# Peptides against a protein of PDB entry 3S8F, part 229

Target 1, 157 residues: chain A of PDB entry 3S8F
Amino acid sequence: VLTLFVAVPSLMTAFTVAASLEFAGRLRGGRGLFGWIRALPWDNPAFVAPVLGLLGFIPGGAGGIVNASFTLDYVVHNTAWVPGHFHLQVASLVTLTAMGSLYWLLPNLTGKPISDAQRRLGLAVVWLWFLGMMIMAVGLHWAGLLNVPRRAYIAQV
Target 2, 166 residues: chain B of PDB entry 3S8F
Amino acid sequence: DEHKAHKAILAYEKGWLAFSLAMLFVFIALIAYTLATHTAGVIPAGKLERVDPTTVRQEGPWADPAQAVVQTGPNQYTVYVLAFAFGYQPNPIEVPQGAEIVFKITSPDVIHGFHVEGTNINVEVLPGEVSTVRYTFKRPGEYRIICNQYCGLGHQNMFGTIVVKE

## One batch from the design tools (peptide; made by RFdiffusion4, then SolubleMPNN)

Design b2_p23_4_s4 (from b2_p23_4, 13 letters changed)
Fold by OpenDDE base, seed 2:
Structure b2_p23_4_s4 (fold): chain B 157 residues (1-157), chain C 166 residues (1-166), chain A 23 residues (1-23)
Amino acid sequence: as target 1 above (157 residues)
Amino acid sequence: as target 2 above (166 residues)
Amino acid sequence: LSLLEALLASFAAFMRELREELE
């Protein structure tokens, strides 16, 4: 009930952020239905990290609704599905947002901009992190749907 | 300039809000699909029942493992299962093939899991509460019960067996 | 690193012992 109550406002908030990104992209010269996406600063890890986090949060948020559903929670509860959900919500969204925040915060606090090498390394880290998390999350969700138990060292499937 | 920018932002927000609502319905549809494809074979049964975990081992239907399997009707049984640190009783649980089995599971100590491999039976077992699951075993054989809720140092070794007889 | 390895090995041994005692 609580999750369902929060779901709609959370979605509205998330897509409001997306609206802001579209506006920013269009201000940067992006045109058309998707051209504004390309115009966003994808060369900045402070931008890329939280955006990737948001992308990972989409299936995670949907999973939250599933987990909060009485009938569906019966299917997925205490299976590998649950860790999959957590890794999307915490290890992807929260962690990537934190990483992105640091890429902005540290330069501002120290007064020293990041070097090009550091920027490139940051991009690599963020993208690789996201990729790894997505692979693991998909695997865990899949295993969960196959009724692989959580907190068990063996399974028949 | 500020007013123009504000108006533009609102326009994009309106579009994305509409999109968010559409996605909500997509998620509902996905939920329905998942429900339809993954709920076969197990029917949640019963109502929330309470028991005293401090006396459940001494009195009541869980007290004697030899009396745990109760025939309640033709081809219908109720099995009173205790999940405890660290195992299940009765063990093994013997039931006939094709019979409707109502599992009533509780715990005398801490929270445990009751996950039957090869089935969709998967519930948490809370001290003081009775978990009820209805299932019919269509195939004879052995089904392993796994604890999927951490319950202590012996959690990983907490197993039971359901033997389905022809 | 050597200390970490020793700790991990010790923990693994402890877990094996626990399993044997609880079975």
Scores: peptide ipSAE 0.005, ipTM 0.699, DockQ to the pose 0.009
Fold by OpenDDE base, seed 5:
Structure b2_p23_4_s4 (fold): chain B 157 residues (1-157), chain C 166 residues (1-166), chain A 23 residues (1-23)
Amino acid sequence: as target 1 above (157 residues)
Amino acid sequence: as target 2 above (166 residues)
Amino acid sequence: LSLLEALLASFAAFMRELREELE
């Protein structure tokens, strides 16, 4: 119930952010239904990281609703599903947002912009992190549905 | 113009809010669908049953592992299981194939898990509470019990076995 | 860097301690 209560404002916030991104993309010359996405600054790790975090948060949020349902939770509770959910929420959204924030914070703290090499490296790190996180999360959710227990090193699958 | 920009932002926000609401209904529908298709696998919550964890080892149905399996009717048994640091009793749990088994599980110490591989039995075991799970083993063999709730240094090695006899 | 080294050292020590406790 509490999770469902939080879900509504969270969704509103998420789509408000999406609206802002759409507007920004359109201001940058993007046109059409999806053209605004291409116009966003995908060359900036400070932008890419939190956006990827948000993308990971979507299935995580959906999973949160599942976990909050008593009947559905019976299927997934204390299985690998749960850490899969956690990694989407914390290790994806929070961590990627933190990573992205560093690409903004450090240049501002030092007064020096990041080099092009650092920018490219940052993009690589963020994308690789996201990819790895998605693989792990999908694997954990899948394993959970196959009744792989949480907090156990062995499973009958 | 700031006014034009503001108006445009509002339009986009309204669109995305509408989408948000639509998605909310989609999620609700998906949950409803899942519930409708998977209700048969859900074990209903039992009545709240309490026990004194400080005496459960000394007296009562959990005290003697040799008497933990009680036949309550034709092809019907109740098994009184203790989850403790770090194992289960009785171990192994021996039950007949095809019999309706009611597991009454509690803990004398800390919170444990009771996850039976190959089954949908997966419950947390709290000291002072009795977890009730009903299951019928259709296949003979050994079923491993796994603790899926951290309970201390020996948690990772906390296993039990259910032996289903033909 | 000194902070990172300290964190790594502390983590390593923690892991060693855990290993010893589990053995």
Scores: peptide ipSAE 0.000, ipTM 0.711, DockQ to the pose 0.010
Fold by OpenDDE base, seed 3:
Structure b2_p23_4_s4 (fold): chain B 157 residues (1-157), chain C 166 residues (1-166), chain A 23 residues (1-23)
Amino acid sequence: as target 1 above (157 residues)
Amino acid sequence: as target 2 above (166 residues)
Amino acid sequence: LSLLEALLASFAAFMRELREELE
């Protein structure tokens, strides 16, 4: 159990990011418990992408604690659960952050702002990516709990 | 004003940090409670046991697949299983229904998986180490063994069978 | 306290169900 204290820095970082988002939202005029969320720039794919990544990272992080737990890992180890975890951590957070970074970086590198059409396309891409990833991740975690093995093309269930 | 903004940020950070720590303790408590109250269903493992992977095929209890199933009691068996590239021996593994089976699994070559479908048997098999799992098959039939740890070019075809007889 | 107990009970039930399904 003491090994779980390794998660403390990660949690501190994650919730610091959340704090930053709340502060930003409130600076943008958001009020109340949830109003600050609506005030965030959801029309910018460079913002939306990493935020969606963070949302996917939440269950992934929880799964990380499970995977790091000795007894609980016995249940999920080398099952489809593990790929599900990976897709939340790498294919969601990391990938979406990369996408978001691209949407910011490319206009700055070229000196040309993205068009409205490009912006809308970018939003569609990151939202669809997130949706697909969540569907897949839920499926993989579910399959893992049903003892579907990873690295195998067949399963009893 | 940067100073005011800084103080505000710190306040939010402190709040979220406190929340994060609280949640951490909640998670730990949930895990601890579950482990304390729900110990059933875990397949008992044996003590840490080592074996020489370079000689395991030539000498010892894994050397002869015909002698792999050993009756250790009236309704107890020990099965010495080798996971190798790319298969299992013995194959099939034949055991009686309702008997307590102790699997002693090791590898002569690389790391393999030992995943028995329809059961909670799922262990990695390391060369030089003996994996011990205890299980009682309640239902007769065939149970497929799947290697769920990549072990080489033939990994995808590495299967075994446990036949549980009435 | 009641919420914590409910959460613990729910999680315990989940784990029990999972173990039973995997046996």
Scores: peptide ipSAE 0.000, ipTM 0.734, DockQ to the pose 0.029
Fold by OpenDDE base, seed 4:
Formats: structure tokens, sequence, C-alpha cells
Structure b2_p23_4_s4 (fold): chain B 157 residues (1-157), chain C 166 residues (1-166), chain A 23 residues (1-23)
């Protein structure tokens, strides 16, 4: 149980980011409990990518809490659950954040804005990446719960 | 206004921080509830037991594979297993159906895994430490042991067998 | 609140699933 408190800083950070998003959305004219979400710049891949990363990070974080539980970790440790977890953390959040950063950084470094076609392509890439990651993550977590071992090419299931 | 914006940000941060703390407590509560209502199937960790990996093959209960299975009581056995590069000993491990088996697993070389298919037995095996797992095989047959911790070039072929006899 | 409830319900369901695995 004490190990679960390791989640506190990460949760605080995550929800602080959420606070920033809410503030930004409300500044952009969003109102109500959820209206601020729609007001966020969903047409910008530099924004969408990190946000989708955050969305993937939520279930990954929940899995992290499970992994931090002594008794629950016994069930999932060194199964496909583990790579499922860090693919959400690394291949989702970190990777999508990096992708988003590039969509911002490259135009600034080159001094040339991205074309509308590049923007649309970027959005497609980010959303498809997110979708693929979610499918893979669900599959890996599910396989892990079915006792599929990590680092093995065979399984009884 | 920068001042107003700052205050607004702080308000949102406080709200979301409160939410984060609430969620943390909810998660802890749910875990606690689950554990409190049902703990069957959970194998608790025993006391940390240490061994010398450099001598474990020469002396002690792991030294002779022929004596690895020790009856400790009526329908109770202790099995001293070595996980090594690249296999297990004894192999096969022969135990009777319905008996309570205590596996004492260690490694003379590198870190290995001990994953028994068809069971919830899944532990890491560290040189210098003894992993203890208690299990009762209800069904006779062969159970494959899989190494699920990368241990070298032969890792993918590192298998063992538990034979449960009627 | 609805989102919170959904999240809590989902987590509860997940915990139930894990509980079943521990049985």
Amino acid sequence: as target 1 above (157 residues)
Amino acid sequence: as target 2 above (166 residues)
Amino acid sequence: LSLLEALLASFAAFMRELREELE
C-alpha cells in the first residue's frame, strides 16, 4: 500500500496538465463542465498528439498502480501485461509528445509553417497511431491477464 | 489580465489537485476492498532467504538433483529447484497429484524466470536469493516451466517440466 | 461527475476482473 503513494507525484502532474488544458479551453471560449474540451485546438497536431498521449497515459497509470501492488503484481509480473503497460507509457505518451513537439519545433526551426496538407496528414498520423496503440495495449494487457509470458514465443493460451 | 489569469490557473490547479488526491484514495480504497473481500490465490512472500550462488551446486539441498524432492509431511513436499543457463534441475520434477508443494528456487548464475504454465506460479529467480512458491497441483499431467526473464542466447529454449503423477 | 462515475465504474470493473484472477 505504501508503494502506491509513488503514484502521487505522477497523478499530481497529470491533473495539473489537465488544469492547464481546462484553462486554455475556457480562454478559447469553452463553457460548462465539458465545453472547454471542444474549444481546444483539435486542428493542430502539435496539440492533439500530446493530448492523445495523455489519454493513453491514464490507463497506463492505472496499470502502474496495479504493478505497484504487491499482491496484484504477482498476477501480472513478467507477463504480456508489463509490455502492455509501458507501451502506453512510452510508445503512447512519450512518443506522441515527441511527435507533437516535432510538429511545433520543425516549423519554428525552419521558419516555415507547415502546409495545410501536412497538418492534415499529421492529424491522421497521430490519430492512427493512437488507435493502433490502444488496440495493441488492450491486446497485451488482455494477454497478460491470460498468463501469456513476457519474453517467450509460446504460450499455453 | 495577467493577474487574473494567474489566479484562475491557481484555482484550476487546486481543483484538479484535489481531484487527483480523491482519485488516489479511491484507487487505494478499491484495492483495499478487493484484498479485504478476497485473498484466495495470492501467494504471500516469505522471509528473505539467501544462499551463495557460487557453492549452491556443490553443497546444500540443491546440490543433488536426485534428492531435490523432499517429503516434509503427509502429502507435503519441498522441491529444491535450480534455474540455470539454460534449463532447470531436476528435470523433470516429479510430484504427486494433490500434494502441497513448496518450491525453493534459486540460480547459480544469472537471473531467470520460473513460470509454470497452467498455474499461477510465476517468479523471478535471482542468484543469491531463494524464491519460495507454494502450490498444489490438482490435475495430473505435464506442466511446462518457462523462463520469462531474459538470461542469454539460449533463453528462448530454456524449458523445464513438472510431471504430476496420479 | 458523469466522467468521474464512468472512470470509477471502469476501474471497479477492472478490479473485479483482477479479483477473479486471484481466485
Scores: peptide ipSAE 0.000, ipTM 0.726, DockQ to the pose 0.037

Design b2_p23_5_s1 (from b2_p23_5, 15 letters changed)
Fold by OpenDDE base, seed 2:
Structure b2_p23_5_s1 (fold): chain B 157 residues (1-157), chain C 166 residues (1-166), chain A 23 residues (1-23)
Amino acid sequence: as target 1 above (157 residues)
Amino acid sequence: as target 2 above (166 residues)
Amino acid sequence: VEGVRAYMLLLAATYTAAFNLVF
């Protein structure tokens, strides 16, 4: 009951955000089932970063439900699964959102737009960050399911 | 306008819901697969039990490591384990192959972990509480106990051993 | 283990029902 109380509204919010992105893409000229995705401003790190964070939030959020389920928690608790989860939530979602926010905040604070070089660098940073984080997170979740303990430097699996 | 935008957004929610549900089922399937292939017969074996961590070393079933392994039936044992900074007692824990083992684990000091390699035994050990887990070792040999809860400067070196005898 | 598997199925069913109720 408590899990549903939290999870359902959160998922509704997530779905609404996703739907909003689709709407935005369509407003920008995207058509069809997937054309709206390409129409989104993928050239702007202020957009790309938080969106990538949201993508990481999907498995991370699912993991949160698992971790909150006491019966399933027997499988994953104090294994590498747990750090895999919070790296998706904190190091991906929160961090990438912060990175994206920086690309909005900096121009406003300085009164100057970011240069093209800064934009390109920003895109590289957020994509590389996301890629690395996904590799690590998948590995940690995998290791956790294989019963690799958390906070231990050795394991026989 | 706002109304038009709202209506448009709602039109796509079902699709995104389906995607999210699909992802959820993927994760559930992964867990199910893992359970099917890696479960080794660990079951909860006790109800909530409390103990005084300030006296657990001096009196009671945890006080003497030499008496920690108690035969409770023809092929059943209870093992009273202390997790402490920084190790386990008894160490090693010696049990017979094929016997049903009930581990009763507690701590006299801080929170520790009790993770037995090669098994799915994995519990936190809290001072003042008794963790209970039931397991049957089907294969003889040595099983390492690992602390997976940070407990101080010696945490990384906190290991124990279960010796399963033929 | 059997209980966990049952719970997973129950969880899936419950979530499905809840989602269908809301959406």
Scores: peptide ipSAE 0.000, ipTM 0.680, DockQ to the pose 0.039
Fold by OpenDDE base, seed 1:
Structure b2_p23_5_s1 (fold): chain B 157 residues (1-157), chain C 166 residues (1-166), chain A 23 residues (1-23)
Amino acid sequence: as target 1 above (157 residues)
Amino acid sequence: as target 2 above (166 residues)
Amino acid sequence: VEGVRAYMLLLAATYTAAFNLVF
């Protein structure tokens, strides 16, 4: 039970970030229950990348709770479920945040803004990355529930 | 207006706090659902049992693979299994259909996995500790044992077989 | 800081209560 409380700080952080996004969206003219989402700068890969990472982190976090469960861990441990989990956490959130950081950092360090073509390419990259990661992660979690072993090239199922 | 801004921020925080609490219940519900649908596959951890990995091959119940399968009662067996680099002992493991099998698994060298295809048997095997798993094979046939914990260069080829006889 | 503590306590209490009700 105490192990599960590790999720509390993460949840606090996640929903605080969400609150910040809502506030930012409303400052940008977004109104209504969901209008603030559309008002966020979705044309900026430096913004889109880490946000997509956060979205991938949500199911990953839920999986973290499952993995931390004593009884449920017996179901998922050393199956494809586990790689599915950390690909969401690392290859989604961390990687996309790093990608987004580059789109912010390089223009600021060089003093040169990115071209429109570079911006569009950046958006394509981060969205395709996110889509691919979601497909892979869902597949791995599904395979894990079917008892496909981790670190093995074969499975009866 | 600073007052309005602060009030708005507080409102957002309260809203997302409420959402966070709701999500906690959702997560718990998902855990409960998963447990309810997969409870038959849960194998609880046994009592901690320790062994000396340096002598487990020479003395004790794991030393002789010919004596690894021990009948402990009517339709009850204990199987002493070694997971090592890179295989399992005994191999094959022969057990009768319908019998309650208690696997006592340990390692003389490094950490291995013990994943039995077609079953819910899936445990890590640690040197110095004995993993205990109970299972009853309802169907006769061959069940492959797969190592799902990296244990060295031969890890990918580390397999065993359980033969369930009618 | 006080707000954070209150938030943490509320989450912990809710989580604990819900968990014990289910399991």
Scores: peptide ipSAE 0.005, ipTM 0.738, DockQ to the pose 0.061
Fold by OpenDDE base, seed 3:
Structure b2_p23_5_s1 (fold): chain B 157 residues (1-157), chain C 166 residues (1-166), chain A 23 residues (1-23)
Amino acid sequence: as target 1 above (157 residues)
Amino acid sequence: as target 2 above (166 residues)
Amino acid sequence: VEGVRAYMLLLAATYTAAFNLVF
């Protein structure tokens, strides 16, 4: 229990970000309990990418709590579960955030706005990336629960 | 306008902070449930045992692979295993079916993994420490030992075998 | 493991619900 309290600051930060998103969505005309989500700028890859990263980070973060738990870590340690975890943390959140930042940065650096075609392509890229990462992550976590070893090219199952 | 916005943000933050705390308790509850239902499957760590990795090959119970399997009682054995770059000793490890096996595993060089397929045996092996794992093989056959901790250029080929005899 | 499975199921349900609300 004491160890898990270490997660409190991280959770506070994460859900503060969520609060910011809710506020933004409501400013954009979203109403109700969930209407603010739809009101967010889902047509902008600079927004969509990091948000998808956050969505991937949720199960990854929860997995982090599991991994940090001594008894539960015994089950998942050095199995495919672990790669599944950090692919959500790094390859999803960090990578998608970086990708999203480029969609903001490049127009500012070049002084030219992105074209509609570029925008659509960007959306396709980040959504496909997220989808692929989710498939991979689910597979890795599942394999981990089946005791597939990490850092091995062969497994019983 | 700024004041109104700030107040609204604070209200949302309070709500989400409360949610975050609630989720923390949910996670704790899930962990507690898991522990309550599955603790029997956890292999006890035992007491911390230390060895000198520089001499473990020359003296002591790990020095002679022919003496690695020691019967400690009726249907009870201790197996002294070395994980090294890049293999296991002894190899194969021969044990009888249904016997309680206590593996005492250490390394003379670097950190290795000891992952036995078909079992819940999965431990890291640290030089200077003895990893202790207790297991009873219910099924005869061959069980592959896999190194799941990177240990060098030959890591991918580091395998061992446990042969369980009827 | 049971707790993890429960969480995974809950998470999947939550994501599915959220997705359908957004899209």
Scores: peptide ipSAE 0.012, ipTM 0.731, DockQ to the pose 0.057
Fold by OpenDDE base, seed 5:
Structure b2_p23_5_s1 (fold): chain B 157 residues (1-157), chain C 166 residues (1-166), chain A 23 residues (1-23)
Amino acid sequence: as target 1 above (157 residues)
Amino acid sequence: as target 2 above (166 residues)
Amino acid sequence: VEGVRAYMLLLAATYTAAFNLVF
């Protein structure tokens, strides 16, 4: 019940952020239905990381609603589905947000600007992390749907 | 200027809020669709039953593994299962093929899992509560019971077996 | 679980499309 109550404000917040991003993208010259997305600062890992985290959080949040459903929870509970959900929420959103924060925080704390090489490396790291996390999360969710148990070293499939 | 920008932001926010609301209904519809089309194969009971975990080993239907399988009707059985650190009783659980089996599962110690491979039986077992699951085994053979809830040092080795006889 | 699978597929497709749209 609490999860469902939290889900509504969370969704509203997420889409409010999306609205802000759309506005920002349009201010940066983006036009059309999707042109504003491309106009966002995708060359900045401090931006890209948390945004990718948010993207990963979407299926995770949807999964949260599934997990909160008594009937659907019966299907997925204590299966590999649950770790999949956790990795989307923690290892995707939280971790990528932390990573993005570091790309801003460290240069500001040290007073040393990030080099172009470091920027490019940061982008690579963030995107590779996201890709790997999505692969793992999808795999875990899929395994869960195939009834692979959580907290067990064996599986029938 | 600033005011104009704020008005524009508001317009976008309204659109995205509408979208968010629509997506909420999509999620609900998806859940409903899944429930309507999915074949569970296992019927969990909604009735909450309580038991004293301190005496469940000593008295009552869980006390004697030899009496754990009770025929309740034609082709109907109730199996009283204990999940404990670290195993299940009775073990093996022997049931007939094609019979409707009602599992009554509880724990005398800590929380355990009861996950039967090859089936949709997957429940948590709480001390003081009785988990009830109905299932009919259509195929004879052995079905492994796995504890999928951490219960201590021996958790990883906690297995049981259901033997379905022809 | 069929609905969940469909949703997962849809999300995967959406993210793939979005990625290709941005880059």
Scores: peptide ipSAE 0.014, ipTM 0.700, DockQ to the pose 0.054

